# Ledger of designs, part 246: peptides against a protein of PDB entry 5EIB

Target 1, 366 residues: chain A of PDB entry 5EIB
Amino acid sequence: VDLEPGTMDSVRSGPFGQIFRPDNFVFGQSGAGNNWAKGHYTEGAELVDSVLDVVRKESESCDCLQGFQLTHSLGGGTGSGMGTLLISKIREEYPDRIMNTFSVMPSPKVSDTVVEPYNATLSVHQLVENTDETYCIDNEALYDICFRTLKLTTPTYGDLNHLVSATMSGVTTCLRFPGQLNADLRKLAVNMVPFPRLHFFMPGFAPLTSRGSQQYRALTVPELTQQMFDSKNMMAACDPRHGRYLTVAAIFRGRMSMKEVDEQMLNVQNKNSSYFVEWIPNNVKTAVCDIPPRGLKMSATFIGNSTAIQELFKRISEQFTAMFRRKAFLHWYTGEGMDEMEFTEAESNMNDLVSEYQQYQDATAD
Target 2, 366 residues: chain A of PDB entry 5EIB as posed
Amino acid sequence: VDLEPGTMDSVRSGPFGQIFRPDNFVFGQSGAGNNWAKGHYTEGAELVDSVLDVVRKESESCDCLQGFQLTHSLGGGTGSGMGTLLISKIREEYPDRIMNTFSVMPSPKVSDTVVEPYNATLSVHQLVENTDETYSIDNEALYDICFRTLKLTTPTYGDLNHLVSATMSGVTTCLRFPGQLNADLRKLAVNMVPFPRLHFFMPGFAPLTSRGSQQYRALTVPELTQQMFDSKNMMAACDPRHGRYLTVAAIFRGRMSMKEVDEQMLNVQNKNSSYFVEWIPNNVKTAVCDIPPRGLKMSATFIGNSTAIQELFKRISEQFTAMFRRKAFLHWYTGEGMDEMEFTEAESNMNDLVSEYQQYQDATAD

## One batch from the design tools (peptide; made by RFdiffusion4, then SolubleMPNN)

Design b2_p23_7_s4 (from b2_p23_7, 12 letters changed)
Fold by OpenDDE base, seed 1:
Structure b2_p23_7_s4 (fold): chain B 366 residues (1-366), chain A 23 residues (1-23)
Amino acid sequence: as target 1 above (366 residues)
Amino acid sequence: SPVEKARERLRKEEEEARRRELE
């Protein structure tokens, strides 16, 4: 789905364009112009019914519909505005299904779009209310991984998207292969989300290795486990050491010893015990899939629900506040039928979310 | 929410499983 036709043409012409049904390409003509309000109230609102028709058709064809997965950017107008409109509408029609998102967070290091903090804040407001699980994929963190870990001097969107794709493949492993822990979206949500609003995850993927070092690196379970819990490996731009994990899931892929995985997972938890809440029992879940990802002997994918994720929201909030106090570009949104109150409500809800994370970070076992 | 309903179901299933282990 896009409000611009060119994106759909790029997907169709791509190496996997034939995987998608032609009739499932729904697109507009005018785009959102990086304006959330255009995505949510005008251009996106005109297109949303056509998308819902496709969603209904595909849902009816499912033998067992678990829920929905949306991949979108929060910095743009379409992914943010229309994406959140679509989430709201799907939630209304399918209130008993899981809503899962892969939400790409904007970064000033990657994009020059001045209004990204508005689009992100307005989107987060919707995601707090209407999603059950949100993987926070932060372009800031992806850029830093590409630069520092992968030793890419000039990271491209292709390099960032490679990390995104590896992560998405990792976190969906349990959904795609039988006999796994968290084998469905609902079970994942139950294990990962202790509190309904606190459903924002920091993902991570291991191994991450520079091209120059790949040939010389032996992949071991200890190395995967260590890298997976490294703060520099998080795909959300927050330091887990500044917060506490509410819940963690680790998904190992490849032929490895379950015993070794369990030992290493126990060891890393013990070493990092100060970074876990003590009042949520059995808050670390581990899965092993014998099927490795393409081109790797083994991998590990991390899903963390950490109170440190508030650093990401604080960054967005600070940027939002700096613009909103000046009413900078506000007329672009109000001109699409938005009220200024919706900005203040979105800011308030995001700040409340930050406060909730802080509350649970500071909570002790009674 | 769907998650809350799922938690409530799992809690009931765990409580029932614990009851069966205690019987």
Scores: peptide ipSAE 0.021, ipTM 0.521, DockQ to the pose 0.010; fails the geometry check
Fold by OpenDDE base, seed 4:
Structure b2_p23_7_s4 (fold): chain B 366 residues (1-366), chain A 23 residues (1-23)
Amino acid sequence: as target 1 above (366 residues)
Amino acid sequence: SPVEKARERLRKEEEEARRRELE
């Protein structure tokens, strides 16, 4: 789905374009112009019914519908505005189904779009209320990984999207292969989300290897485990050491000893015990899938529900507040039918979310 | 990307290994 035709043509002409049904390409002509309000109330609202018709048709064809998975950006107008409208409409029609998102967070290191903090804040407000599980894929973190870890002097969208695809493949491993932990979206939510509003995940992936380290040293299980918990391998620009893990899932892929995985996972928890909440028992889940990702002998994917995710929201909030206090570009949103109150409500709800994470970070077992 | 090139190399190695197991 896009409000611009050119993106759909690129997908259709791409190496995987034939996997998608032609009738499942829904697109507009005008675009959102990086405006959340155009995506949510005007251009996106005109297209949403056509998308819902496709969603209904595909849902009816499912033997067992678990829920929905949306991939979108929060910095643009289409992914942010229309994406959150679509989430709301799907939630209204399918209230008993899981809503899962891969939400790409904006960064000024990646894009010069001045209004991204507005689009992101307005989107987060919707995601807090209307999603069950949100993977925070932060363009700040992706850029830093590309630059520092992958040693790419000029990271491209192709390089960032590669990290996104690796992460998405990792976190969906248990959904795609039988007999795994968190084999359905509902079980994932039960294991990962102890509090309904605190459903924003820090994904991480190992190995991350630079082009020059051609010797793909087969990472050992200990090295994978250590890298997976390293802040430099997080796809969200947060330091886990500045917060506490509420819940963790680790997904190992490739031929390895389950016993060795369990030993290393226990060791990393014990070494990092101060960074876990003590009042949630059995809050670390581990899965091993014998099928490695393409191009790797083994990998590890991390899913963290950490109070450190508040660093991401604080960054967006600070950027939002700096623009909103100046009323910068507000006329672009109000001209599409938005009230200034919606900005204040979105800012308030995101600040409340930060406060909730801080409360659980500071909570001790009585 | 570097990781795509690594993936493509290992995909080829896996396809070649599978061909050898089927031979």
Scores: peptide ipSAE 0.000, ipTM 0.254, DockQ to the pose 0.008
Fold by OpenDDE base, seed 3:
Structure b2_p23_7_s4 (fold): chain B 366 residues (1-366), chain A 23 residues (1-23)
Amino acid sequence: as target 1 above (366 residues)
Amino acid sequence: SPVEKARERLRKEEEEARRRELE
């Protein structure tokens, strides 16, 4: 789905374009112009019914509909505005189904779009209320991984998207293979989300190896475990050492010893015990799938629900507040039918979310 | 910064991709 036709032609002409039904390509003509309000109230609102018709059709064809997965950007207008409109409309129609998102967070160090803090804040407000699970993906973190870890001198969108795709494949492994821990979206939510509003995850993937080192690296369970918990491998621009993990899931893939996995997972928890909350028992979940990802002997995917994610929301809030106090560009949003009150409500809800994360970070076992 | 240069490159790559899709 896009408000621009060109994106659909890219997907269709791509190496996997033929796996999608032609009728499931829904697109507009005008785009959102990086305006959340255009995505949510005008251009997106005109297209949403056509998308919902496709969603209904595909949902009816499912033997067992677990829920929905959306991949979108929060900095743009289409992914943020129309994406959150779709989430809202799908939630209204399917209130008992899981809403999962892969949400690309804008970073001040990556964004050239001046209004991204508005789009992100307005989107986060919707995601807090209407999603059950949100994987926070930060383009800065992806770039840093590509540059520092993968030793790519000039990371491309292809390189960033490769990390995203590997992570998406990793986190969905348990959903695609029977008999796994977190075998459905609802079980994942139950295990990962101890508090309904605190459903924003830091994803990570291992192995991440530079092309030059790939031939020499033995993939071992200890190395995967160590890399997966390394702050430099987080795909969200927050440091887990500045907060506490509420919950963690680790998904291992490939032929490995479950005993060795359990031993290494215990060792990493013990080494990092100060970075876990003490009052959530058994807050680390481990799954092992015997089927490795393509081109790897083994992998591990990390899902962290950490109070450190508040750093991401604080950064967005600070930028939002700095623009909103100046009433910068507000007329672009209000001209599309938004009320100025929606900005203050979104800011308030995001600040409340930050306060909630801080409260649980500071909570001690009584 | 290297990150800023990469963003600018990524933006250009996206714009060029979109342009090629419209051609």
Scores: peptide ipSAE 0.009, ipTM 0.381, DockQ to the pose 0.017; fails the geometry check
Fold by OpenDDE base, seed 5:
Structure b2_p23_7_s4 (fold): chain B 366 residues (1-366), chain A 23 residues (1-23)
Amino acid sequence: as target 1 above (366 residues)
Amino acid sequence: SPVEKARERLRKEEEEARRRELE
């Protein structure tokens, strides 16, 4: 789905364009112009019913509909505005289905779009209320991984998208292969989300190895485990050491010893016990799938529900507040039918979310 | 900085991608 036709042509001409049904390409003509309000109230509102018709058709074709997965950016107008409109409409029609998102967080290091803080804040407000699981993917973190870890001197969007795709493949492993932990979206939510509003995840993928070091690196369970818990390996620009893990899932792939995985997972928890909450029993889940990802012997995917994610929301909030106090570009949103009150409600809800994460970070077992 | 140079490259790649999508 897009509000611009050119994006659909790029997808169709791409190496995997043929995997999508032609009738499932829904697109507008005018775009959102990086305006959340155009995506949510005007241009996106004109297109949303056509998208819902496709969603209904695909849902009816499912033998067992678990839920929905949305991949979108929060900095743009279409992914943020229309994406959150679509989430709201799907939630209204399918209240008992899981809503899962891969949400690309804006970074001032990657984009110069001035209104990204508005689009992100307005989107987070919707995601807090209408999603069950949100993987937070930060373009800054992806860039830093490409540059520092992968030793790419000139990271491209292709390099960033490769990390996103590897992560998405990793987190969906349990959904795609039978007999795994978190084999459905609902079980994942039950294991990962102890409090309904605290459903924002820090993803990570291992191994991440520079091309020059690939030939010298043995893929071992200890190395995968160590890299997966490294702050530099997080796909969100947050340091887990500044917070506490509420819950963790680790998905190992490839032929490995289950015993060795369990030993390494226990060791990493014990070494990092200060970074876990003690009042959530069995808050680390481990899965092992014998089927490796393409081109790797072994991998591990990390899903962390950490109170450190508040650093991401604080960053967005600070940028939002600095712009909103000046009423900068506000008329672009109000001109599309938004009320200024919606900005203050979104800011308030995001600040409440930050406060809630901090409360659970500071909570002790009674 | 390396980051600023990367922003400018990514911006150009995005503009070029958008241009290719509009052509």
Scores: peptide ipSAE 0.010, ipTM 0.417, DockQ to the pose 0.017

Design b2_p23_8_s1 (from b2_p23_8, 10 letters changed)
Fold by OpenDDE base, seed 3:
Structure b2_p23_8_s1 (fold): chain B 366 residues (1-366), chain A 23 residues (1-23)
Amino acid sequence: as target 1 above (366 residues)
Amino acid sequence: SSSIINIAVGGTGNAMYMAYLEF
């Protein structure tokens, strides 16, 4: 789905264009111009019914629908505005189904679009209410991984998207292969989300290896486990050491000993015990899939529900507040039919979310 | 039939999903 027709043409002409039904391509004639309100109230609103018709058709053809997975950016107008509109409408129609999102957070290191803080804040407001699970993928974190770890001098969007795709593949492994710990979206949500509003995850992936070092690195379970918990491998721009994990899931792929995995996972938990809340028992879940990812012998994907994620929201909130106090560019949003109160509500809800994370960070076992 | 419906929205969303399918 895109408000720009050119994206759909690229998808159709791409290597996988033939696997999609032509009717599943829904596109507009006018882009959102990086304006959330255009995506949510005008251009996106004109297209949303067509998308919902396709969703209904796909849902009817599904024998057992678990839920939905949405990929989008919170910085752009289409992904943020129309994406959150779709999430809202799908939630209304399918309230008993899981809504899972991979949401890319904007970063000044990657994009200079001035209104990204508005788009992100307005999107987070929707995600808090209408998603069950949101994987926070921060462009800043992706850029830093590409630059520092992968040794890419000038990271491209292609490089960033490759990291995202690896993470997505890891996260969804248990959903694609029956018999695993998190075999369905509902079980994953139950394991990862102890409090309904606190459903924003920091994903991580291992191995992260530069092209020049790939040939010399033996992948071992201990190395994967260590890298997976390393703050430098987090796809969200927050330091887990500044907060506490509410819940963690680790998904290993490849041929490895379950015993070794369990031992290493126990060791890393003990080593990092200060970074876990003590009042949530059994808050680390581990899954192993025997099927390695393409081109790797083994991998590990990390999912963390950490109170440190508030750093991401604080960053966005600070940028938002600085712009909103000056009423910068507000007329671009209000001119599309958006009420100024929605900005205030979104800001308030994000600040409440930050406060909630802080509350649970400071909570002790009774 | 997939028990999960994937929805890619916007340029980034579509690019992410396409890259995901390669894995």
Scores: peptide ipSAE 0.611, ipTM 0.949, DockQ to the pose 0.801
Fold by OpenDDE base, seed 5:
Structure b2_p23_8_s1 (fold): chain B 366 residues (1-366), chain A 23 residues (1-23)
Amino acid sequence: as target 1 above (366 residues)
Amino acid sequence: SSSIINIAVGGTGNAMYMAYLEF
């Protein structure tokens, strides 16, 4: 789905273009121009019914629909505005199904779009209310991983997308291979989301290895476990050491000893016990899939629900506030039929979310 | 069988999903 036809042409002409049904390509003629309001109220609103028709058709073909997974950016007008519109409309029609998103957070290191703080804040407001699980993929973190860990001098969008794809593949492992921990979206939500509004995850992937050292690195369960919990491996630009984990899931892939995995997971929890809340019992879940990812002997994917995620929202909020207080570019949004009050509501809701994370960060066992 | 419907929205969303399928 895109408001710009050029993206759909690229998808259709791409390696997998032929695997999609022609009717599942929905596109507009006028892009959102990086404006959330265009995506949400005007151009996106004109296209949303066509997308919903496709969704209904696909849903009817499913014997047991678990839910939906949406991939989008929060900085772009289409991904943010139309994406969140779709989420809202799908939630209205399928209230009993899980809504899962992979949401890319904007970074000034990667994008020159000045209105990204508006798009992101307005999107987060929608995600808080209308998603069950949101994987926060922070372009800031991706860039830093590429530069610092992978030793890429000039990270490209291709490099960033590779990290995203690895992460997405990892977190969906349990969904793709039945019988594993979190074998369905509902079970994953139950395990990962102790409080409904606190459903924003920091994902991580191991191994992350530079091309120059890849051949010399032995992949071991201890190394995967250590790297997976390293703050430098987080795909969200947050330091877990500044908060506390509410819940964690670790998904190992490859041929390895379950005993060794359990031992290493216990060790890392004990070593990092100060970074976990003590009042949520059994808040770390581990799964092992015998099927390795392509090109790797083994991997580990991390899913963390941490109060440290508030750092991401604070960053966006600060940028938003700095623009909004000056009423910078507001006429671009209000001119598309958006009410200015929605800006203040979105800001307030995001600040409330931050406060909620902080509350549970400071909570102790009675 | 249990099913999940994937929806890719926008340039980045589509690029992410395509990269995911290749992985």
Scores: peptide ipSAE 0.619, ipTM 0.951, DockQ to the pose 0.898
Fold by OpenDDE base, seed 1:
Structure b2_p23_8_s1 (fold): chain B 366 residues (1-366), chain A 23 residues (1-23)
Amino acid sequence: as target 1 above (366 residues)
Amino acid sequence: SSSIINIAVGGTGNAMYMAYLEF
């Protein structure tokens, strides 16, 4: 789905273009121009019914629909505005199904789009209310991984997307291979989301190795476990050491000993015990899939629900506030039918979310 | 069988999903 036809043409002409039904390509004639309001209220609103028709058709073809997975960016107008519109409409029509998103957070290091703080803030407001699970993929974190860890001098969007895809594959492993922990989206939500509004996850992936070092590195369960909990491997630009984990899931892929995995997971939890809340029992879940990812003998994917994620939202909020105080570009949004009050409501809701994370970070077992 | 519907929205969303399908 895109408001720009060129994206759909690229998908159709791509290596997987033939696997999609022609009717599943929904596109507009006029893009959102990086404006959330165009995506949500005007251009996107004109297209949303067509997308919903496709969703209904696909839903009817499913024997047992668990839910939806949406991939989008929060900085762009289409992904943010139309994406959140779709989430809202799908939630309304399918309230008993899980809404899962992979949401790319904007970063000044990666994008020059000046209105990204508006788009992101308005989107987060929608995601807080209308998603069950949101994987926060921060472009800043991805860039830093590419540059510092992977030793890429000039990271490309392709490099960033490769990290995202590896992570997405990891976190969905249990959903794709029956018989594992978190075998369905609902069980994942139950395990990962102790409080409904606090459903924003920091993902991580191991191994992360530079091309030059990859050939010399042994892939072992202890190494994967250590790297998975390393702050430098997080794909959200926050330091888990500045907060506390509410819940964690670890998904191992490849042929390995379950006993060794359990031992290493216990060791890493003990080592990092100060970074977990003590009042949520059994808040670390581990799954092992014997099927390795393509090109790797083994991998580990991390899902963290941490109060440290507030750092990401604080960053966005600060950028938003700086722009909104100046009323910079505000007329572009109000001209599409938005009320200025919606900006203040979105800002308030995001600040409330930050406060909620802080509250649970400071909470002690009574 | 339990099914999940994938929806890719926007340029980045579509790029992510396409890359995901390669794994």
Scores: peptide ipSAE 0.624, ipTM 0.952, DockQ to the pose 0.870
Fold by OpenDDE base, seed 2:
Structure b2_p23_8_s1 (fold): chain B 366 residues (1-366), chain A 23 residues (1-23)
Amino acid sequence: as target 1 above (366 residues)
Amino acid sequence: SSSIINIAVGGTGNAMYMAYLEF
């Protein structure tokens, strides 16, 4: 789905263009111009019914629909505005199905679009209310990983998307392969989301190695476990050491000893016990899939529900506030039918979310 | 069978999903 035809042409001409039904390509002609309001109220609103028709058709073909997975950026007008419009409409029509998103957070290091703080804040407001699970993929964190860890001098969007895709593959492993842990989207939500509004996850992936060093590095379970919990491997731009984990899931892939995995996971929890809340019992879940990812002998994917994620939202909020106080570019949004009150409500809801994370960070066992 | 419907929205969303299908 896109408001720009060129994206659909790229998908059709791509390696997998033939696997999609022509009717599953829904596109507009005018684009959103990086404006959330165009995506949500005007251009996107004109296209949303066509998308919903396709979703209904696909849903009817499913014997047992678990839910939806949406990939989008919160910085762009189409991904943010139309994406959140679709989420709200799907939630209304399928209230008993899980809404899962992979949401790319904007960063000044990667994008020059000045209105990204508006698009992100307005989107987060929608995600708080209408998603069950949101993987926060921060372009800043991805850029830093590419630069510092992968030793890429000038990271490209292709490099960032590769990391995202590896992470997506990792977190969906339990959904795609037989297993007991997180066998479906609802089970994942039960394991990861102790409080309904606190459903924003910090993903991580191991191994993260530069191309030049890959040949000499032995991948071991202890190393994967250590890297997975390393703040430098987090794909959200926050430090987990500044908060506390509410819940964690670890997904290992490849041929390895379950016993060794359990031992290493216990060790890492014990070493990092101060970074976990003590009042949520059994808050770390581990899964092992025997099928390695393509091109690797083994990997580990991390899903963290951490109160440290508030740092990401605080960053967006600060940028939003600086722009909104000046009413910078606000007329571009109000001209598309938005009320200024929607901005204030979105800001308030995001600040409430930050306060909630802080409350649970400071909470002690009674 | 239990199914999940994937929806890719926007340039980044579509690029992410296409790259995801390669894994």
Scores: peptide ipSAE 0.617, ipTM 0.951, DockQ to the pose 0.884

